# Designs tried in a protein design run: peptides against a protein of PDB entry 6FRK. Part 268

Target 1, 411 residues: chain A of PDB entry 6FRK
Amino acid sequence: NEEVLNAMLKEVCTALLEADVNIKLVKQLRENVKSAIDLEEMASGLNKRKMIQHAVFKELVKLVDPGVKAWTPTKGKQNVIMFVGLQGSGKTTTCSKLAYYYQRKGWKTCLICADTFRAGAFDQLKQNATKARIPFYGSYTEMDPVIIASEGVEKFKNENFEIIIVDTSGRHKQEDSLFEEMLQVANAIQPDNIVYVMDASIGQACEAQAKAFKDKVDVASVIVTKLDGHAKGGGALSAVAATKSPIIFIGTGEHIDDFEPFKTQPFISKLLGMGDIEGLIDKVNELKLDDNEALIEKLKHGQFTLRDMYEQFQNIMKMGPFSQILGMIPGFGTDFMSKGNEQESMARLKKLMTIMDSMNDQELDSTDGAKVFSKQPGRIQRVARGSGVSTRDVQELLTQYTKFAQMVKKM

## One batch from the design tools (peptide; made by RFdiffusion4, then SolubleMPNN)

Design b2_p26_5_s4 (from b2_p26_5, 17 letters changed)
Fold by OpenDDE base, seed 5:
Structure b2_p26_5_s4 (fold): chain B 411 residues (1-411), chain A 26 residues (1-26)
Amino acid sequence: as target 1 above (411 residues)
Amino acid sequence: EEELLELLKKLRKLYLEILKIQNEVS
């Protein structure tokens, strides 16, 4: 019995290590699971595998719970949120994602770029903020991040912003000068929350990095990025353990909508390779896929309009990378689509949607949209001008639509 | 669960067909 338990625990420990869970945490988990399993109860004919899985699951849930309540913004107050993290962690992108999340929830949200170290940091933030219609502040001339952060926070406080997000300089290395700069910024703006942004793909390095940030600044929240199926997220456990701070959000891709509140149960289920059925259900519910029954019925009747295509593209864009959705389904491997092909496909879909945004209802709702455009070539020119594309790009869209509508008629 | 899986399979099929069409036109 003990040999069987040890063998099964070895398999689980191997899987957790392959999921980038810290070796110390895996050892501790192994000991805790051994202490929690009554060997006598295992002898009573209960499914030993299910018992071990449940015990492992329970101990992993404890590891992601720091025992500290997550900070939440107060409605009608000015909440200052400072972001900290290494360069390449996805910090700047995550600032925009969080700002967009709160904006969609009806919060008056803004962004401050206090990254003076990286050339083009402000331009990158400005581009992201402008695309999301989020107010932003930064400087092209001021080199002191403390001044920029202070001025930006003061400005947005005076304008009664509720969520004030401050992006700081990320550096490639844990340099003392970076940590001093972060501390100076934190002292100047007195943030209500300090968010550490961590890349899930750095796995075993997460503990040391998270600890170095927590030892210098009062990290109160963690956001884990790059959980797009390639990173198993085991490093998140290390960040929670090191910072004693809850994971509040996860970044699940490169799109601004590839951002969700952290849920413990789905995360642990996914980490164990059980899939994320709850996240899948939530994602499907967010897509209002009940409306897709009407679409599926239309598709069954061989009716497919440009509007139907637009709605499908919008649904695909809302889903994010299909590899992530597949990675949420038990038994579907994450390797089904290469990351590069999905991004290019999403960019193509967005371009096609932008062209369709310049179409009128008669064009969108026609059962033969391509024929409407072929009969009146002036429509192609109008749409091309309206969307800032070539007439060729519009013709390519109509060709794609025609091919798709023909496939739908064959279903 | 089965309905969701079936819907996801349909969406997958649709997405793969869209990708196929995009790859044939490029």
Scores: peptide ipSAE 0.007, ipTM 0.349, DockQ to the pose 0.159
Fold by OpenDDE base, seed 2:
Structure b2_p26_5_s4 (fold): chain B 411 residues (1-411), chain A 26 residues (1-26)
Amino acid sequence: as target 1 above (411 residues)
Amino acid sequence: EEELLELLKKLRKLYLEILKIQNEVS
């Protein structure tokens, strides 16, 4: 029993080290797991592997939990959020992602560029902010980040902004001058939250880097970036341990919407290669796919209408980035679909749905929708006019529908 | 959970077939 335990723990420890989990944390976890496992319960014929996995999971959850409640912005108040982190951590991009996240939730959000060190920092922030329609502040002439941050915060406070995000300079090295500048900015604007942005791809360097920031500035939150499938995210555990601060969000790609609230259990499950079963369940429940039992039953019987296709497109659209959902399924890597192809595919689906929005119930609910249109060509012209498309676009949709209906009949 | 996973696999299959059809028409 002890040999089996030690062998399994060795495999888990190896996997965690390969996931960039700090060696000290892995050692501590191994000791904690050994102490938490009752060897007598293992003798009783329980699935030893499941028990060890559960113990490992529980200890990893503890490593990600700093025991401190995450800061949350207060609605109707002015919340100042200061970002800190090294150059190349994705800090500036993450400021825009967080701003966009709150804006989509109906928060009055703005961005301040207090990065005077990097040439073109303000232009980059301005480009990102303009693309997302987020108000921004910065200077091309002012070199003091304290002045820029103070003026920007004052301006947006006076304009009753609820979320005021301040991006600071990031340097490539831990320079005392950078930390002094960050402290001066923090003292001037008195942020409600200081967010440390960490690149997950730096691996074992995460602890030392996170500690250096925490020792100089009062980091209260962590955002981990570049969790795009290659980085297993073990560095996140090191950041939490070093900063004693919760991870609040993760960056999961290059797009402005590649940003999600951090969930401990899904993250640990993914780290262990178990997938995000809970998040998958939650996501499917949010989709109300159970309301589609009738659709699933129709699909099982090889019945597929234009309405059924429309509802499937709605479900796919509601699923959001399908790459994220696929990454939640055990054994499916995050690399399964390039996000660029997904956005184009979603735009195509929306176009098809817009054509179907001009169809009537008789056309949508027909078991042979293509035949209904072929018998009465005037329907194609009506739908084309109603949706602002060509008759050819409607015919292409009907051709696609026919291909789908044939595929469903083969399922 | 198994039923949900099966449903998601079916939806995935359908989505992939949609993408395939869209790529054949583009």
Scores: peptide ipSAE 0.005, ipTM 0.343, DockQ to the pose 0.099
Fold by OpenDDE base, seed 4:
Structure b2_p26_5_s4 (fold): chain B 411 residues (1-411), chain A 26 residues (1-26)
Amino acid sequence: as target 1 above (411 residues)
Amino acid sequence: EEELLELLKKLRKLYLEILKIQNEVS
């Protein structure tokens, strides 16, 4: 029994290390799990795998809980939020995502660019802010980030903004000059919250980086970025352990909406490859898929039209990066789709939808759309001309439709 | 909830078949 437990724990520890969980945390987890498992209960025929998974899950939940309540903004007050993090962490993009999140919740939100080190930092922030219709401040001439941050905060305080987000300079490496600059900015603007932004893809380096920031500035919150597809998120545990600060949000992609409040249970479930059923339900409810009861009923009866396929593609496109959806379904790891294949897949779906936009209602609503086109080949030429594609592309679409219709009939 | 999960499984299967078809045509 002990040999079997040790073998199973070795597999779990290997999987956690491959998920970028810090080796010290994995060792501690292993000992905590061993202490929590009663070997006598394992002998009684309980599913040993489920028991170990549950024990691992409980210990991982403890590792992402710093025992500190997350800071929340106060409505009707001026809340200054300072962002800190390395260059390439997604900090600037995350500032815009957080600003957009609060703006959509009815907060008067603004952005300040206090990055004077990176050429084009202000242009990038301005582009993101303008696209999201978020008020912004920065300078093309002022080189002191303390002056820019102070002037921007004062301006937006005087204009009664509720959420004032300050983006700071990042460096490629931990440099003393960066930490001195961050401390000077923090002292000047006196932020209500300091957010450390961490890239989940840096793996085992997460602990050392998060610690270096916490040792210099009073980090009170963590945001983890690039949790789309490739990063298994184990670095998030290292950030919480090093900063002793809660994860408040996660970045799940490149779009401004690819940003969500951190939930411990779904995150740990995803990290263990159990999926996020709750997040999947929430995301499906946000899509108003209930309006597709008629489509679900048709699919149950093995009916599938070109319009039904179009609506399915539209739903897939609305769901965003399908890697995120797949990662929410149990048994599909984050590695199931490479990012490159997903963008190409989405571009191909858009092309197929553009072809279908040139079809008429008779073609779209036919129970056998492929047969309608086969009986009147002139329809293929019309659709090809209307959508600016080859007749071959239309034939490929009809071939794909036929394969899907056959699959739906077998379901 | 069960119907929603079943729909998502169908959508997933559909998407996997799309990806498979895409990889066969490339």
Scores: peptide ipSAE 0.011, ipTM 0.360, DockQ to the pose 0.131; fails the geometry check
Fold by OpenDDE base, seed 1:
Structure b2_p26_5_s4 (fold): chain B 411 residues (1-411), chain A 26 residues (1-26)
Amino acid sequence: as target 1 above (411 residues)
Amino acid sequence: EEELLELLKKLRKLYLEILKIQNEVS
């Protein structure tokens, strides 16, 4: 019985290591699971595999629970949220995602760029904030992040903002100068919450990095980024263990909507390769994919317009990386679609949609859209000029539409 | 759950067909 248990635990430990779970945590989990399993109950004919899986699941749930309640903003108050993390962690993008999340929930939200070290940091934040219609503050001339953060916080406090997010400088290495700057900013603005942003793709380095931040800055919350298929999320366990702080959100892609509140059970289920059927259902319901039944019925009747194609591209884009959705389905691994092909495909879809945004309703709603353009070539030139593309790009779109419409008629 | 899985299978098929068409035109 002990040999069988050890063999099964070895397989689970291997899978957890392949999921970027820290080797120390995997060892501790193995010991905890061994101590929690009653070998006598295992002898009584219970499915040994299910029992071990349940014990592993229970111990993983404990590893993501720091025993500390997550900070939550207070409605009608000014809540200052300071972001800290390494350069390339997705910190700036995550600031925008969190701001957009609260804005969509009806909070008066703003962004402050206190990153004076990275060239173009303020431009990047400004671009993201402008796209999301989020108020922002920063400077092109002030080099002291303390001054920028203080002025920005004061400005937005005076304007009665409820959520004030401060993005700070990040460096590639844990440098004492970076931590000193973060402490000076924190002391000046007195944040209600300090959020550590961690890249899940750094794998085994997550523990050491998270610990270095916690040892220097009073991290109260963790956000894990780049959970977009390759990062199996095991680094999140290392962050919680090192910071003793809860994961509050996860970033699941590059889109501003690729951001969700952290849920323990779905996360652990996904980490174990059990899928996330609940999260899939929630995501599908949020997407209002019920409109796809009407489209599937139109497709069954062999009717397909350029608008129907546009709506399909919107649905695919709303789903985000199809690899992520597939990764939520039990038995579909995250490796089913290579990231490169999917990003390129999404960029192509977005380009095609931009061309269709320059089409009129007569062109979009025609049952023979290609014939509308073939009869009046001036339409191709109008659409090309309106979308900033070549006439060839519009012709290629119409060719793709025609091929697709022919395929739909064969279905 | 079965309806959702069937919808996802249909969307996947459609997506793969779109990708195939895009690769044939490029």
Scores: peptide ipSAE 0.008, ipTM 0.340, DockQ to the pose 0.156

Design b2_p26_6_s1 (from b2_p26_6, 18 letters changed)
Fold by OpenDDE base, seed 5:
Structure b2_p26_6_s1 (fold): chain B 411 residues (1-411), chain A 26 residues (1-26)
Amino acid sequence: as target 1 above (411 residues)
Amino acid sequence: ELKELLEKLKKLNELYLLLQKILDET
């Protein structure tokens, strides 16, 4: 019995190490699982494998729970959220994702770029914020991040913003000067929450990095990025252990919508290779597939508008990469679809949606949108100018729509 | 590409219905 337990625990420990779980945490988990398993209950003919899996799952859930309640913003208050993390962690992108998340939830949200170190940091933030229609602040001339952060926070407080996100300078390595700058910014703006952004792909380095940040600044929340199928996210356990702070969100890709609230059970299930059936159900429920029946019914009647196409593109965009969805299914590897083709397809869909965002309701709701544009060529020029694309790009969209609407009429 | 995406959505719906059926049977 003990040999069988040790063999199964060895397999689990190997899988956890391959998932970038810290070796110390894996050792501790092995000891905790051994102490939690009654060997007498194992003798009673219960499925030993299920019992060990359940014990492992329970101990992993405890490792993800720091025992500290996650900070949540207060509605009708000014909530200052400071972001900290290394360069390349996805920090700046994550600021935009979090801002967009809260904006979609009906919060008055803004972004501040206090990264004075990286050339083009403000341009990148401005580009992301503008695409998401999020108000932003920064400077091209001010070099002190404390001044920029303070002025930006004061401005947005005076304008009654509810969520004020401050992006700070990242560095390539842990440097004392970085931590001093972060501390000066934190002291000046007095943030309600400090979010550490961690790249899941750094594996065993997660513990040391997370600890170095926690030892210098009062990290209260963790966001884990790059959980898009290459990293199993075992480094997230190390971040929780080192920071004693909850994971609040995860980044699951490069798009602004590739961002979700952290859920413990699905995350641990995925980490163990059990899939994420709950996340798949939630994801499918978010797609409002019942609305797809209404669409399928419209399609059966040969009615297909530019709005119907836009709604379908929104649904596809909400799904994210199909490879991620397949990776939620037990036994489907993330490698089943090449990521490159999906990202290009999603970028194309987003471009098409941006063109349609410049269309009016008469154009969108027409049963023959292409004819509306063909009868009045000035509409094509208006939409092209409004979306910042060529008239050719608008014509290509209308050609694709026409082909699709013709296919629908033949179904 | 759009046809492939719709076929993927349809397959996903079929998969969802299958998963719901599996969940209802457990």
Scores: peptide ipSAE 0.013, ipTM 0.369, DockQ to the pose 0.019
Fold by OpenDDE base, seed 1:
Structure b2_p26_6_s1 (fold): chain B 411 residues (1-411), chain A 26 residues (1-26)
Amino acid sequence: as target 1 above (411 residues)
Amino acid sequence: ELKELLEKLKKLNELYLLLQKILDET
């Protein structure tokens, strides 16, 4: 019995290590699972595999639960949320995702760029905020992040914003100067929550990085990014262990909608390769695929507009990579689709949507959108200028639309 | 429910494959 237990635990430990779970945590988990399993109950004919899986699942759930209740913003109050993390962690993108999440929930949300170190940080934040229609603050001339953060927080407090997100400078290394700057910003703005943003793809480095941040700054929440990649999220366990802070959200892609509240059970299920059927059901229901029956009905009637195409692209973009959706189904690995072609396809869809964002309602809602543009070539030039693309790119979109509309008429 | 979900996913996959085909032919 002990040999069988040890063999099965070795397989689980290997799978957890392949999921980027820290070696120390895997060892501790193995010991905790061994201590939690009654070998006598295993002898009584219970399915040994199910018992071990349940014990492993239970101990993993404990590893993602720091025993601390996650901070939540208070409605009708001014909630200041400071972001901290390394450069390349996805911190700036995550600020925009969190702002957009709260905005979609009906919160009065804004963004502050207090990153004075990275060239173009403010332009990047401004671009992301403008696309999401989120109010923003920053400076091109002020070099002190404390001044920018303080002025921005004061401005948005005076304007009765409910969610005030402050993005700070990221560094490539754990530099004392970075932590001093973060402390000065934190002391000046007195944030209600400090969010550490961690890249899941750094694997075994997650523990040391998360600890270094927690030892210097009062991290109260964790956001894990880049769970769309090869990272299976095992680094998230290391972040919770090191920070003693809950994971509040996860980033699941590059799109602003690739952001969701952290759920322990689905996360652990996915980490173990059990899939996430519940999250798949939720995600499919959020897509309003029943509106696709109304679309299929419109399509059967031969009516297909540029807006209908845009809405379908939005639905595909909201799903994220189809490989991720398939990866939520038990037995379908994330490797089932070539990741390269999917990212390129999503980038192409996003480019097409950006062109369509420069179209007017008459162009978008026309049952013969291509003919509207062919009759008035000046429309192509207007859309090209508005979207910052060539007239050829707009013509290519219209050609794709025409091909799509013809294929749909044949379905 | 799972059958309906699988059918929705199948329709979605058909749409995705169609879009990929259109994107690859351009």
Scores: peptide ipSAE 0.018, ipTM 0.435, DockQ to the pose 0.146
Fold by OpenDDE base, seed 4:
Structure b2_p26_6_s1 (fold): chain B 411 residues (1-411), chain A 26 residues (1-26)
Amino acid sequence: as target 1 above (411 residues)
Amino acid sequence: ELKELLEKLKKLNELYLLLQKILDET
């Protein structure tokens, strides 16, 4: 019995190490699981595999719970949120995702770029903020991040913003000068929350990086990025252990909507390859697939509009990469769909939706949208100008719509 | 509920694959 337990624990430990779980945490988990399993209960013919999986699951849930309640913003107050993290962690993108999340929840949200070290940091933030219609602040001339952060926070406090997000400089390496700059910014703006952004793809380096940030700055929250990639998220456990701070959100892709509140149970279930059935149910219910039955019924009647196509593109974009949905189903690995083609397909869908955002209700609700545009070519030019695309791009959209409507009529 | 969810997911996958195919042919 002990040999069988040790063999099964070795397989679980190997899988956790391959999921980028820190070697120290895996060793500790192994000993905790051994201590929690009654060998006599294992002798009684209980499914040894399920018992070990449950014990492992319970210990992993404890590892992602720092025992500290996550900070939450207060409605009607000015909440300053400072972001810290290395360059390439997805910090700047995550600032925009968090701002967009709160804006969609009805919070008055803004962004500040206090990254003076990276050339084009402000342009990147401005581009992301403008696309999301989020107010932003930064400077092209001021080189002191403390001045920019202080001025931006003061401005948005005076304008009664509720969520004030400050993006800071990131470097490729842990440098003392970076930590001094972060401390100076933190002291100047006095943030209500400091968020450490970590790239899940750095694997075993997660612990050392998270610790270095926590040792210098009072990190109170963690956001894990690039969980859509090859990273299984084991580095998230290392970040919680090192920072003693809860994971509040996860980044699940490149789109601004590829951002969700962290849920412990679904995350650990996914890490163990058990899937996330609850998150799948929630995600499917959010899609209002009953509206897809009404669409399928309209489609069966041969009625398909540009608006119907737009709504389908919205549903697909809300789902995110289909590989993520499949990865929520037990036994479907994240590798079942080639991830490279999904990002390009999502970018194409977003471009098509941006063109349709410049169409009027008569064009969108026509049962023969392509014929409406063919009868009045001036509509193509109007839509092209409104969306900032070529007339060719609008013609390609109408060709795609016609192909889609024909395929749907055959279903 | 799980069967209904799986059927809904299957229809959604068919729609997604169809959309991908349309997007790849253009």
Scores: peptide ipSAE 0.018, ipTM 0.453, DockQ to the pose 0.128
Fold by OpenDDE base, seed 2:
Structure b2_p26_6_s1 (fold): chain B 411 residues (1-411), chain A 26 residues (1-26)
Amino acid sequence: as target 1 above (411 residues)
Amino acid sequence: ELKELLEKLKKLNELYLLLQKILDET
């Protein structure tokens, strides 16, 4: 039994090291797992593999939990969030992702560029912010990040912004001057949260970097970037251990919406290569796929309406990027579908749904929606005017509906 | 349960791929 345990622990430890988990943490995990496993329970014929996996999972969950509650912004208050991290960590992109995340939730959000060190930092932030329709502040002439940060925070406080995100200078190396600058900015703006942004792809260097930031600045939250399938994210455990701060979000790609709240269980499950079966179950249950069985039955009887198509589009939109769902299935990599094609497809679906939002119940619930519109062309003109599209766009939607209904009848 | 879930997901993927094809042909 001990030999089997040691063999399995060796395999798990190897996999964790290959996932960029710090050697010290892997050693501690091995000891903790050995102490947590009752060898007598292993003798009783229980699935030894499942027991060891559960013990490993439980200890990894503890390594991701710093025992500190994550900071959350207060609604109706001014919340100042300062970002810190090395150049190339994805810090500036992550500022925009976080601002966009809160904006989509109905928070009044803004961005401040206090990066005076990098040429074009403000232009990059401005480009990202403008694309996302997020208000921004920065200077082309002011070289003191303390002045820019202070003026920007004051401006947006006076304008009653709820989320004020401050991006700071990132450097390529741990430089004392960078930490002094960050401390001066932090003292001037008095942030409610300091977020350390870490690149997951730096592997074993995650601990040393995270520690260097925590030793100089009161890091209260961690965001891990570049979790787009190549980095297994083991460095995230090192960041939590070094900063004693929770991971609050993860960056899962290059797009502004490739950003999600950190969930411990799914992350550890992915780290172990188990996928996210629980999150998959939850996601599938949220889709009300049982309503789709009733739909499939209606479809088998040749009853497919514009409403049925609309509901299917809503289900696809609720799923989010299908690549994320596939990445929850064990053995499917996150790279299985190119995210770029999904965003364009989602935008097209949303356009079609906007046209259908201008249809009435008689049009939506007709088993021959295309025929209802063909018999009364005035309906096409009404829907076109209501949705702000051409009559041609409505005709194209009806053509797509007819094609879809024909394909579904063949399924 | 997982088998049923995977089968439901497979059908959903087929539907999604079908929708993408329809959207790409227009």
Scores: peptide ipSAE 0.018, ipTM 0.442, DockQ to the pose 0.122

